# Peptides against a protein of PDB entry 8BZL, part 139

Target 1, 228 residues: chain A of PDB entry 8BZL
Amino acid sequence: SYDRAITVFSPDGHLFQVEYAQEAVKKGSTAVGVRGRDIVVLGVEKKSVAKLQDERTVRKICALDDNVCMAFAGLTADARIVINRARVECQSHRLTVEDPVTVEYITRYIASLKQRYTQSNGRRPFGISALIVGFDFDGTPRLYQTDPSGTYHAWKANAIGRGAKSVREFLEKNYTDEAIETDDLTIKLVIKALLEVVQSGGKNIELAVMRRDQSLKILNPEEIEKYV
Target 2, 242 residues: chain B of PDB entry 8BZL
Amino acid sequence: SRRYDSRTTIFSPEGRLYQVEYAMEAIGHAGTCLGILANDGVLLAAERRNIHKLLDEVFFSEKIYKLNEDMACSVAGITSDANVLTNELRLIAQRYLLQYQEPIPCEQLVTALCDIKQAYTQFGGKRPFGVSLLYIGWDKHYGFQLYQSDPSGNYGGWKATCIGNNSAAAVSMLKQDYKEGEMTLKSALALAIKVLNKTMDVSKLSAEKVEIATLTRENGKTVIRVLKQKEVEQLIKKHEEE

## One batch from the design tools (peptide; made by RFdiffusion4, then SolubleMPNN)

Design b1_p16_8_s3 (from b1_p16_8, 5 letters changed)
Fold by OpenDDE base, seed 2:
Structure b1_p16_8_s3 (fold): chain B 228 residues (1-228), chain C 242 residues (1-242), chain A 16 residues (1-16)
Amino acid sequence: as target 1 above (228 residues)
Amino acid sequence: as target 2 above (242 residues)
Amino acid sequence: SLEEQIEQLRIEELNQ
């Protein structure tokens, strides 16, 4: 008999497979998200691309729709499944509701998907946490985080992955209204936060910016270096 | 520890997918496959282990499979799993062609299979495929391309890479000798022979133990060619003279 | 060993 019950409660009430999926996330590259006044910024630790690897195929920040993007920490293949499902939902929403998704809506969709994989027989949890950022139709910037359990919360700033603790501690100290007063200051805050855990400066950072009514912009290394 | 070995792919306490890691370990014992991207083409070179005298000589490629007119792959791992995955690749490519009246982009074919591979790591009653693949192709979007995928459903684009036996040593050699921007198909073929000669557990490299395929563009068409044994012999001879 | 390092890198790439 294939053990159909993959995720079960322990005698002490723990969902071990969810906790172990969270350990997989902690092994992932660090990602950070910051909500500014009129900007959302995602930064990811760029692990040294192996010599001879195509950098194009190593992206940790992706668009879900024109107004929403996502960074993740954990299993890359699991993330791809979540991203594909989210993209389909974003397009379906546009067709059926005739408006783009809110950032909260698509986060809730992703969270519900993850939660179902913690409860469904014959499925393991997704080994990913995600930072989901974007703009609602009213122009409000949003940042959400979701984990393997399917929980989600709105954040001003957050981090996931191996360096998340140190980055969060930095953000707790340095996230102020003054620190996010301008787009450039917000970007600088993200870079400084990542530099707490990333060695060798701006060359090892992937940074994406979304401004109100603008598409996702991935910054090139030269654009990142001006903030270092 | 043993309890995680007997069940569907689940997370360990450390957040590891042991069944995926064990599948990768199994691939490490498979025949070596190399892929090298050049400016004017891309190649696959694979170790041929099953040289049985009773095999029908018509079997030109054991490890290299044509997927469509613009793509081929090589496989390291469990043969039965490889057959299933290569057939699925062909079906995906054909369905895309029928639906869109154009060839499937290379990366899209790779990702489609990778999603299947990933599913076999997440859904109950399934084991991971014990197979890694190298993909070579051409499309109008990115030109010549080389990809690698593993049992987890991860993939990456590469200029040069290796899967199977002694893949680590091969990758190290490729990193040393691969010259970015200066790689011709001719130099790539020479590099493939050089690396295989060092990574294959054979006293002497022979053409009967090596399969090589090249993918080029001629007159606006993709040409996938498996090298004849005589051509491989010439490459080996040239390497021995250097 | 270099082999173990590459396998470890592949395993780490799973979590990248």
Scores: peptide ipSAE 0.011, ipTM 0.610, DockQ to the pose 0.024
Fold by OpenDDE base, seed 3:
Structure b1_p16_8_s3 (fold): chain B 228 residues (1-228), chain C 242 residues (1-242), chain A 16 residues (1-16)
Amino acid sequence: as target 1 above (228 residues)
Amino acid sequence: as target 2 above (242 residues)
Amino acid sequence: SLEEQIEQLRIEELNQ
């Protein structure tokens, strides 16, 4: 009998299924996001790809629209559902409002989706946290995080997944106006932050950069090594 | 057949709705929120617990939300549930404005949300919202108003009240110090600081840990204002000198 | 305790 995990309150006022979903996120690969002045950067820990696994198949950083991208930690299958719905919403918004979504708008959409899965019958919470970055139409860079509960906040920098604590501690110490003064310094900050938890340097890091008025760029390992 | 697991919120043999009570327990662990009604305005004061250096400064208020031009609310409990409910409040208020070409009366907005909360306790396959709200507002019918609502969908009007952590102690203090008919917004602000200083589990009250909003009437318009950190610091300093 | 009494009153008000 699969006890259909109903998200209910404990006597102590806890939503155990949400807490357990957060534990699933903590088992996920580390992701980092940093907002610079005119750049947003996402970095993700590459799990050791099995020798026969096509590295192209495990995209941990996905575009939601031309101006928004997302990294996640936790259950990949859950992430796919969220990403697909977010992409549909981005396209719908362009058709109905004739403008791209703001980063806050699409984050709120994702957060609302996650929250509904914490109250819906016969549904478990999504086992994912997400870092959502991009540019608003006015050219303002944004970074948001959302959790399995559906909570979301705007950040200057943050991390999710297995190494998130160590990475956040690093960012709290090293995120300064000087550290993000240039695009290159911002990229270096993300790489250094990930290196706190990732062994074997740039080979185990996936890095995505979005600059003002530019499309998402995934850096190759050689480009990453230039910043290390 | 969508087996609505109808068993989520059920009565105990004693007639208790344990899921509603457990949702209230969750609220009891949340940051403190105060509401105080004065003759010349209404205020909300909320504990800010999420002070993180990496938070973006564009985050204006964690716990106080503007609903429309005449109303604001504060929330104690699950933040994600709060976001859903505050969005619903805004939608209800906007739909009313479009339909009737006048702002929704304060109590009508509170009631509409309370019906939604109640439904989440009544219908199978849903859990209660782990959220209590304080509402402040002004309308032409009753003037300045303060309401409280709970996960059950119950609500009431108040002169002063508190939700969240140490709410019982706060309410006791409010009962002792609240002067009915003589309360100015200035005295209400002082009272809010006094109560928060005693009820927050913090050695020293700091302005960074307190959000305060006031609702007043100026030139026949409602003004909702969040106090600046410096203004909150001055209120704390004044309290420490007394 | 006064806190328990107030909480009990709130629970009673909810059940009313």
Scores: peptide ipSAE 0.015, ipTM 0.518, DockQ to the pose 0.022
Fold by OpenDDE base, seed 5:
Structure b1_p16_8_s3 (fold): chain B 228 residues (1-228), chain C 242 residues (1-242), chain A 16 residues (1-16)
Amino acid sequence: as target 1 above (228 residues)
Amino acid sequence: as target 2 above (242 residues)
Amino acid sequence: SLEEQIEQLRIEELNQ
């Protein structure tokens, strides 16, 4: 029966369903994350919203908790499932442990969830990669990435989706201590990185900023244009 | 037959578990991990493949994981599977400690994980873990120990062994150079560098591409230490001078 | 290859 999506090994040791899920991520809109000194910044490529679509409904950056936010590349429907489960876990952690999750903790949770979908019968991998940013309770900014396999790593900066290669190459060249010395410079770095793959400037960028001890702020297009 | 490749782990007509074999194949392409047991300690040496400038330096080790105060492991294969298994090892060890008020014996921890691995080869709707592990540890029962486990749930104790890329060649070299009863941790470190230099698909061994952890006993306590890059550089340099 | 032989031995040991 073709109906049981089972992730199995190929004769050469590949998990094709995971690889194909990674291909789904590569087709997704570009997202970038940068960890500054006292700031974390997420940027995503805005798809041209159809003239009649409410711009508010297509958010690629979402809060998981007060101290953690996530951007994703790939299947939006898959992302919704992951986001919802992550939010529940964040709340559960607050109730049971009496502290907010660390960025690593929630990343590991998401990663473990993804991994389980690569070993469970009748389940396919999630077709998403995520950039997870936030602050630990000690005020340390964190950036993590996770992929469809459930692998996760901590990063200074990274990108996912269609333009990820170009954005990453830009970040490898331009991410320096000087480039992240201030919040404004960190924001500029993210914008410049996205502009490597986004043609129409600030109008096609969604930018979210989380500063130390502050809530997630989504920048409006006018605020973004001030950095460009 | 493709029928056996696309379903839950089942026996072939020849009695083979192809999904387990294919998981082993995946491990064969993974970075090399080596373990050596010495009289005064045990070590893991692993190839570091993921060297990226944008990685956060908080990752002290890519492939070597501390499990508890008395054990560490190294992994070859699928990183996400490895993360699940290493987390499970930590949970098993912690549950044992809470239940018995003593650390879990090394072999018991290995066995407990191997039962999980085996279950993923036998129960419907699961795939094998694409991971082999080397375990190093100390306990009061057997002292310093080195174990290897594979996707099937089989394990064994070793004096020296290797998993991942070029593991066969590494094991052959270890068999030639390992002297039973005469192996010091210092000589084991030198042997590890020698073997990695020959088995890694690199023209020249560099400290950035090698992770080494040692497990020793100091003042009746287990000490697990990841060698600093400078220490690894010194070992490589010493090997080049010999 | 020696690698294939060792892998076969591992497989044989597994099936034992």
Scores: peptide ipSAE 0.015, ipTM 0.517, DockQ to the pose 0.021

Design b1_p16_8_s3 (from b1_p16_8, 5 letters changed)
Fold by OpenDDE base, seed 1:
Structure b1_p16_8_s3 (fold): chain B 228 residues (1-228), chain C 242 residues (1-242), chain A 16 residues (1-16)
Amino acid sequence: as target 1 above (228 residues)
Amino acid sequence: as target 2 above (242 residues)
Amino acid sequence: SLEEQIEQLRIEELNQ
C-alpha cells in the first residue's frame, strides 16, 4: 500500500525513516547554539537569499516565547508546524501555571511531539533538528538540542545541519570558560564557529542573542561585523 | 532507491521527499506565472494556454483568482488541486475576517495554506498538492506583498519571482532587470511583458495568451483589476517598439 | 484568548 508512511524497525533494529529524516537535517543550513554565563546565542547560516527574495521570510531563528528561542536545521515547512505547536504550549503554560515554560519543558514537549510522529502510522518523522535556547525563570541560561527521533539533551554548545561536524569540532576546541567569560566573547565564539563553514563572512550569518531578563535580539549585519 | 518514488510521505535514504520533488517537476511543465512587486502596486502575469474558442464561459481569468478584497493568487500545476487550494484560501480568509473583524494579514493566509500543503506531505494516505502559487496582496503591516509557495509547504516573500514553465530563466531575467526601490507598477508591467515574451514557448506574444492582474491602493482601498485584452495588447505593442 | 495570543506571537515573529 502506497498510502501509509510506516516508521518500522529494520531487522537490525533501526528506524530507517528516522535515520533518513536525520539525513534531511544534514542537508539543512548550519545552526549553532552556545550557552554563555548570562547569555544564549543562536547563529544560523544564511543561505544565499535570492536577490529578489525578502529576507524577512527566510529567517531560521524564531521565538517560541519571551524567554525561549529556537533555531532549526532541515525541512522549513516541518519546522513551522513544530514552532506553532510549541508556541501554543508556551502560551497554554503561562495561562495554566502562571509562569513561563522552562527551556527543558518546552524542549521535552517538542521532543514528545517528534517522537509521536515516529510511532504513528500514516505519519513520517519531522525532518528537523532544533536548537532551543533561553532562560528559565530563575535566570539560568539553557541550551537544548532535539533531533527527528525525539531525543533531546542539554548542551553547553552544539551545532546542527550542514557543516555541524566542523562547527562542533571547533566548539570542542574553543569552548572554554574564558571563551564565554563575557557576552561579547560568547557572541564572537558563535560567529567564529559559523565561519568555519560559512563562506563570505558575517553577511551570511543570522545571529540571535538573548540575555538574562531581555528579549530576543536579532543582530543586524553591522553588529555582526563588529565581532568578525 | 526507486521504491521511495511511489510512496507519498516517506523519506528517501538521502532524506528527500520524492513525491514533493515530482510534484514540483510537474509544476515546471505548467504555464508560466510571474509576480512583480512595485512601490505603488503588485502584479501577477500568467500564461493562458487553453484558448478554446468553444468555451462558452469567457473566463476573464483562468489562472488568477481573487481571494478576498486585499489578495489574489495565480496558480501553476494541477488545475483540480489549484481549485481546492484557492477555495481553501477563500475560506480561511473569510473565517479570519469573521473571527477578528479585520482582513487576514497576507502572510498569515499564505502560511495557513502552506501548513495544509505540508500536512499532505507528512500524513499517510495523501499526496502532495501538485500546485505552486503566487500570492499578491496588501495589508496594513507590510503594504504590498508578493509570496510564492510550493508543494512542500515552503513559502517566501519576493520582490519578483516566477513559477511554472521556464521559471528559472524568468527568475534570471527578473534578477537582471528588477531595479530595487525604483520599480513602479508601470515599469513592472513592462518587465512582466518582457520576461513573458522571452520565456513563453510561443513564437509571438499575444494578448490572448496572457492574463495580467494588478493590485493597487486607491483612496485607502485595495483595488484588484484584471487587465483587459486591449490593455495587454498595448503593453505588448509598447514592448515591441522598444 | 489563547488564539489571539498565538496570533500575536506569529505577528511578532514576522516583525522580527
Scores: peptide ipSAE 0.006, ipTM 0.598, DockQ to the pose 0.327; fails the geometry check

Design b1_p16_8_s4 (from b1_p16_8, 8 letters changed)
Fold by OpenDDE base, seed 1:
Structure b1_p16_8_s4 (fold): chain B 228 residues (1-228), chain C 242 residues (1-242), chain A 16 residues (1-16)
Amino acid sequence: as target 1 above (228 residues)
Amino acid sequence: as target 2 above (242 residues)
Amino acid sequence: SLEDQIADLRYQELQQ
């Protein structure tokens, strides 16, 4: 039947459409997130922007709110839908609760949205994983990851996309309290982690930094090169 | 897996949306459309394939659509799908104008349509639109703009790009000849003719087979103009003399 | 239409 996409259990209990959506994520550009002491950092493999493409339209890191940003791996169009919904929720929360969302709250919202698309008849899963970072109102830095299934967890550091395995292996070896002792060291850790899978050095990295009580900052290539 | 080829909104085991890919393949067989951004304007150039002497209506622009006073688009792919999407673009632009009492920013219009396209890749009972679009526009935020969108709902801003038949070759030529920061609309027009002459499946480029529209700013207003056949002839002639 | 619904949702989202 062409008329209905159904995410159903296999006889062995697998949701194949969710697993296949995870394969779509693995084809995505690598993203890494690291939680420091007073900083959260997102880095993304900047696929060579095609010559003549406007770089502003190729950004893989976006703000959801003043205190939350997100990187993703997988289908860009799917991500746009999720991002827009999350932004609306962040604003709605500010209006109704009179406080910004917690990073956990917005992650849970995104996760719930994804989960619904795994269970709703006539919908396929979102082909994206996301790294969601930010600060709670109390100034606590947070990093969450969610996948196409809608599962989410808090992390100290994690990676998604094509090079995620190599990046995670690097982070497992190199993520220490000493390695995140300063903001600069935390940034350096993210860059080094991405360089495990990015061949062309710092020019092919998009890096976003959020410090406590500061807005999201996208680092320019020159700033990134200082850490290489 | 071949069983996924016919399903509209299902991932393959490899995480691919085959119906989207097949829609893109169909677009590859459509007439070539070019977009080039210049410092003083932006243009669309499109291959006109339907030269039927028996057509009752002299379509000044078969493939180039005015969306509002500040935007136009060109389409490659299924004509019926294109008509639906171009109409939707016009409606979105009008609704925005009514709501905010100002023209919709170019990228917002593009993204609005792209989310519709995306939905047709995710919701059951729908197939992807077999259409890619080039958008040209001006707004107060970014000035002159060129965008491309595909059946997946992905889009990007470009200095120059191509969709449809021989698009890869056209893009390669654009990459070679496009001079960033130095592109005038005049130079862009010449480049468009050069690229079309090489990429169209015709023995000789003729003005009857090419549609060109320019978007410029005059006295603080956007001007969208479809070039007359004589103007296109002059551009072709100039190219042949070079 | 689904398109109209999506468009409407977007407009609602932009209003929040």
Scores: peptide ipSAE 0.009, ipTM 0.611, DockQ to the pose 0.141; fails the geometry check
Fold by OpenDDE base, seed 4:
Structure b1_p16_8_s4 (fold): chain B 228 residues (1-228), chain C 242 residues (1-242), chain A 16 residues (1-16)
Amino acid sequence: as target 1 above (228 residues)
Amino acid sequence: as target 2 above (242 residues)
Amino acid sequence: SLEDQIADLRYQELQQ
């Protein structure tokens, strides 16, 4: 009875629809984010794209603004709604405040949006978690994670989706100041972390890099293979 | 009847708001938050449950939020609900400041949020916020203040109180040990450590598991300070020696 | 049950 589309409390204080939305995230492809010194890196597990699928339609890493990008795990259709809203907010902020959003600001916006869908009648929670990375105006690299509930936190490194546990365990062991000393080492750390759960190397990984004062760069498979 | 449990917050035949009660139940499982009013200040002490190696540095506190220059709060319950409510508190306080060119009185800020909470218990298509808050503040009307609010939109002023896990036991201890009129901030800090040591579901109290903020007045200004880990360690050590 | 354990863990993750 508490499994209904309307998010209500159970007698023991659970929001089952939020918990079930988290299950949808756990079924999603793995995504990882790492904050380096002057770089942020997102990596995602490529689903075996059928040879005839347009790779453009299966992007799990997207720019929200010039200084912010997002990876997600869970329902792709839900992610599109969040991404579009976030992009509009980023542009609106630039117009009204005359500065780009901070990574925290846009994360808080997304988190608030998600939370509202847990408290509005006739709406279900978003079945997505997101890793949001970028640079603040002062050049500080940031990594945030948000879940279906609208909770968000800042991270040095994190993972979401099916392989998140294994990837996090790897990152907890291998994330050191030495491991992120250079941009290349940071990229290598992300690739190694994904390889804990992704078979067949660079062909099944999508990797995006944002360096300080640079735009988002999606690495091609050949570029990824150089780090493997 | 479970019929009243899973719908919009409505009265049961017995006049109970089950969704509010269930929200209260959710808070009972949350980390402990404690507030103590002293003659020379107010404090919040909160249990830190989530210690992750990969978590980025928290500038202020995970559980204690600065609302304005004269107020802070601590939250027990659903973190996402807490974030929404703390943002609303900040917005209300800022709007008041802009309109009246003075800080919002503490009780007025608490009341404004409580009206929002109450609305989420009365209007169709909403669930209650699964959050209780402790508020500490100073204003020119009542000086140092401590408030508690719950999912129903009810609030009250307190000399000492607790929300979250084992709150009933904590409140009982506070009633026994709180000395009215004689409470200094120093004694309040010691009392907070004493109560947390007994009420937290931990084998040993450590500074990593406790966040403490104090609100004081210095040179006619409010000072909100989060204690450093070393300061909390010293408080714990002092308690263990007694 | 495993489901209850998972629910409890998720609940704890949502709690502050």
Scores: peptide ipSAE 0.014, ipTM 0.522, DockQ to the pose 0.097; fails the geometry check
Fold by OpenDDE base, seed 5:
Structure b1_p16_8_s4 (fold): chain B 228 residues (1-228), chain C 242 residues (1-242), chain A 16 residues (1-16)
Amino acid sequence: as target 1 above (228 residues)
Amino acid sequence: as target 2 above (242 residues)
Amino acid sequence: SLEDQIADLRYQELQQ
């Protein structure tokens, strides 16, 4: 009998497959998200790309829609499934509701998808956490985080992956109204936070910025170095 | 036997549904939620455990959810499971409203969700929801109501009850102090604070760690209100002075 | 344990 991956309760009331999926996330590259006043910023740790690997193909930050982007920590293959489903939902929402999704809506969709994989026969949980950022139609910047269990919360700032604890501790100390007063300060905050766990400066950081009424912009290494 | 612990919800040789029991165990470790029915209203009080500085303050309630204009619930257990169930409750309530042009009766909403919970205990390839709920509501049939449901799909009406951490102790205190027929919402709020102060694993009860919602009737309309932190602080202060 | 007792009681209520 093929051992179907089934998420069941332990005698102690634990969902071990969900907990183990969370361990997979903790092994992932660090991602950081910060909500500014009129900006959302995602930063991710770049893995050393093999010399022969096209750097353009390894993106850890992706757009879900024009107004929403996502970073993740954990299993890249699992992330692709979630991203694709989310993109389809964003497009479907535009077609059916005639408006783009709210950041909360698409987060809830992703969260629900993850939850279903914790309760469906023959399925394991997704081994990913995600930071989902964007703007609602009213121009409000949003940051959400999801985990393998399908929980989600809104954040001012958060981190996921290997260095998440250290980065979060940094953000708890340094996230102030003054620190996010300008777009540049917000970007600088993300970079500084990520540098707590990333060695060798701007070369190992991928940074994406979404400003109000602007498309997602991925900063090049030279642009990142200007903030360091 | 371990064989029954690791598979879909099936009966043990002893006739037990271990996955349901284990789901209930998970709830026992969750933050405390209590409900108290009064003559002039009903309340939910819940422990807030996730106090984080970086949380966006837009989340007014961690554990208390408005279901419709006449009902709210609180949850103990797995948050993601709770989100699914609360969404389903909202959908059921909305579909009923659209179909019948009147709000769903409280017990019918509870029953509808309980059928779903039960199904997740009976059908292969599903695990139980690791969630218990307290429901507060008002309808024209029974007035103010308080219900509790568990992972099995069982439910019951209550005058006062508790789920989550230290629920047994809380229920015992409620049994001792609940005065049938004499419970005002004001006295219920005081009782809620008293019970939470004793049952929460906190040295001192603080307003930041407690969520309270009240359901009342004003001018023939149901009013669901989450108490402001200052109001909760006043209740705590009053309790400390007694 | 009290939790076991509660679980047992709830289970008994299900069997009724």
Scores: peptide ipSAE 0.016, ipTM 0.518, DockQ to the pose 0.020; fails the geometry check

Design b1_p16_8_s4 (from b1_p16_8, 8 letters changed)
Fold by OpenDDE base, seed 2:
Formats: sequence, structure tokens, C-alpha cells
Structure b1_p16_8_s4 (fold): chain B 228 residues (1-228), chain C 242 residues (1-242), chain A 16 residues (1-16)
Amino acid sequence: as target 1 above (228 residues)
Amino acid sequence: as target 2 above (242 residues)
Amino acid sequence: SLEDQIADLRYQELQQ
């Protein structure tokens, strides 16, 4: 059926379904990413988990591979699909190329997937933006952002979701070489940035750190409070 | 009319493809891209709009893409669509090289992508690509070449052309100042700066907002280079002094 | 070219 076009141009040249997907992202919990010298840090706003909800099921930061992790803002169900596809691609790359993916490679894969859903028959755009961080094989730390359209760029620091504007304004003022001189300073920068929009301090922040040649580490609330 | 402009790309009663027209409208709001053919080379000049302090070092041109050793392109329109199309161009060029053990002729690469664009205007459940491209290249058949393609899958060869914001005004200026048979790469660069200064929606042209690439032949090899910011500053300064 | 003519016509129709 030819009537299955979901994403079409408006008379003024807009892709409204993509723009509306971006609005869905803006309703999402805030996520922040910062690239340090030898560290990448992701921070996410914790929504008040319902009293009976298992905290393990509300992870907004996930590993794509040993060297790559992702945070997202927007529709959690959409994110799950993207994460699963990305994980399969990371493993496939290891099998076929015998090396882990570069952060750019997996970002481009995710971006291409998102773009296809803006042109595919009977499909809507993904209602997610993502911050993708990790280390290339050469030990270079990377931070990328993707949006619902399938665009992607490399960043020193960025934010997505509800509080992204305020967090970005903070980062534009405070991201300096001195502010990321050490791992601890880089972590502090992310926490301070999130505190611009997160109420009730460190208890409502999820923080993940990846250092060179180390696995993803999720900080516990007590560890986060040491930086506040 | 609304039925034909909000659904799969189909003909209106008047024979119009509204989704293609609307894709072209989207491109009209994109940053300006110029292409100019000279006797000794070809250039692309593009407006850079997205300058963010937190952006990581732009190792690559935002709007100018190397396709192979003999071709580059510039894009106006939806960035994600542009990324898909530029990747396809690279794949087509590489497959041709592997199959025939020689570089793909410029026009054949352009045509191959135009077939893909056209398919996205004809087959059900697809929207047009919201992207126009300028192609620069060299091959042994036609030498230096400049092409333009649009969302419909149409393309044409040009001596000078423009896509994106204020493209009509830019083309008018190019028609007035382009001297056929006398265009050097140096004069083409000066012309590009002149046109961009008038067509960009900025009070003053700055080197940070302009990307320029040149394609030349040196010692029987194609050389594609992006001008350094200092080189662009010198071109702007020279224009301001005239 | 025919293609240029089509492109020009489309542009003119949009300005209308």
C-alpha cells in the first residue's frame, strides 16, 4: 500500500515527524556527556522511580561494547531497539574485522539506522537522542551525539533532554582545559552541570565513567556525593 | 491539493510532484554552496552555519566531502540525508574501481546517485531526499567538471552554479561575472568570495563561516584540498580592498 | 537542458 508514508515534507519543507520526535527527546530526562583528557563521563537525571520499581530496570546508561557506552533521552522503548542493534553490530565487527568498533563507526551505524526510519515505508522516526562515548583502539576518548533525524557530530561536551539548554550553557562557560585537567575535575564538571537542572542533589544523578583501558564504571550515590 | 502534498510522492491533477517540490523548498533554506569551473581547476565554496564552542575539532569540512581521489561534493539540505548519499557515492565509486580497475567517470557517479534519488521519488513509502549536491571532479574523458543534482534525480553540468539559500541571486551574479574561457582558479576563488559576501545572510563575511575546497591536477594526479582559514581570510581581505 | 528547464519550472511554481 502506497499510503504508508509516515514522514513526508510539509509545504514549507519541514519533516514534521522528525521535529516532533525531537520534541519527544526534549521531554526526556536530561543526559550529559563530557570528554576529558583520558576519561569520558556520562551523567543522567534519575526520575523518581516508583517505590515498587526495580532500580536495575531503569538504567539510562548502557554499554554497547567494552569500549563504548551510550546514554539517551526520549522514548525508552525506542532506545532499546537501537541499543540492541548497536550491540549486535559491535559483536559482528569484532568477528569480521577482528577489532572493536571505533566510537565514530558505531555512531555512524546508529545514525544511519535512525535516518532510514525517516524514509522507510510505514515507519516513524526514533524518538531518541543519544550521547555515545568511549575509546578508540588508539586510546583516544570520543563523544558523539545523535538525534532523531540521524545526524551526528563529535563533541567535547554536550547535553540532551529536558534540561539540555541550561546544561549546555553551563558547559559553554565552564569547559576549559583546566576544568578537565584531571579525571576528578572532569567528573566534578559533569556533576556541576547536571546540578543546574536536577533537584535534590547527587541522589537524583546516575553517573558513569570510562577510563582508558578500563570497563564502564557506574558510580554509586556515595561516590557521587564525594564530588558535590 | 492537500492529499497530494501530505502523502507518498504521487502526481497531483496538475502533474506536479509536491513532495519533490517541498524537498527543494527545504534546500532553499539551507546554507549556500557555490561551484565554479575554471580552466585549471574546480572549486566548491560553502557556508558554515553551525559553529558551536563545544563542538570537537572539525577535522573535516562540514559541507564538503571527498568522494574518491578525483571527486568531491558539497551538500545543501538535510544533513542526515546528505550523509547517506555521500556514503553511497563513496561505495559506488569504490565498487567501480574494484570491478574495472580504474576510477569511475565523474558523470557516471553522478548518474548512479541520481537513479537512487529518482527511485525515492517513485517507489511507494519513500520520501525524496531533502538534499541537493554540487559535484566537482576530474576524469580523462572530460577533464575538470562541475555537476548539480536535486531531489528529483535530475542533474546537469555547469560552468558555475549555486544551491541553498539565495541560490537564484547567486546564479544571477555568477552569470554576470563569469568569463567563459578566461576563468582561472584564482579568479574563480575571488568570484566565489564576491558572491558569498552578497548572498550570505551576514553583515560581514568571515573565514570561520566559509569552507572552500579546490580540485586541481599536479604531475598527472588529482589534488583535492580544503583551504586553510588563513587562506580564506586572505581572500576575504583582498575582496574588501577592491 | 530539459533537466534545467524542469528545475526552473519547479522553482517558478513554488514562487507562485
Scores: peptide ipSAE 0.007, ipTM 0.513, DockQ to the pose 0.021; fails the geometry check

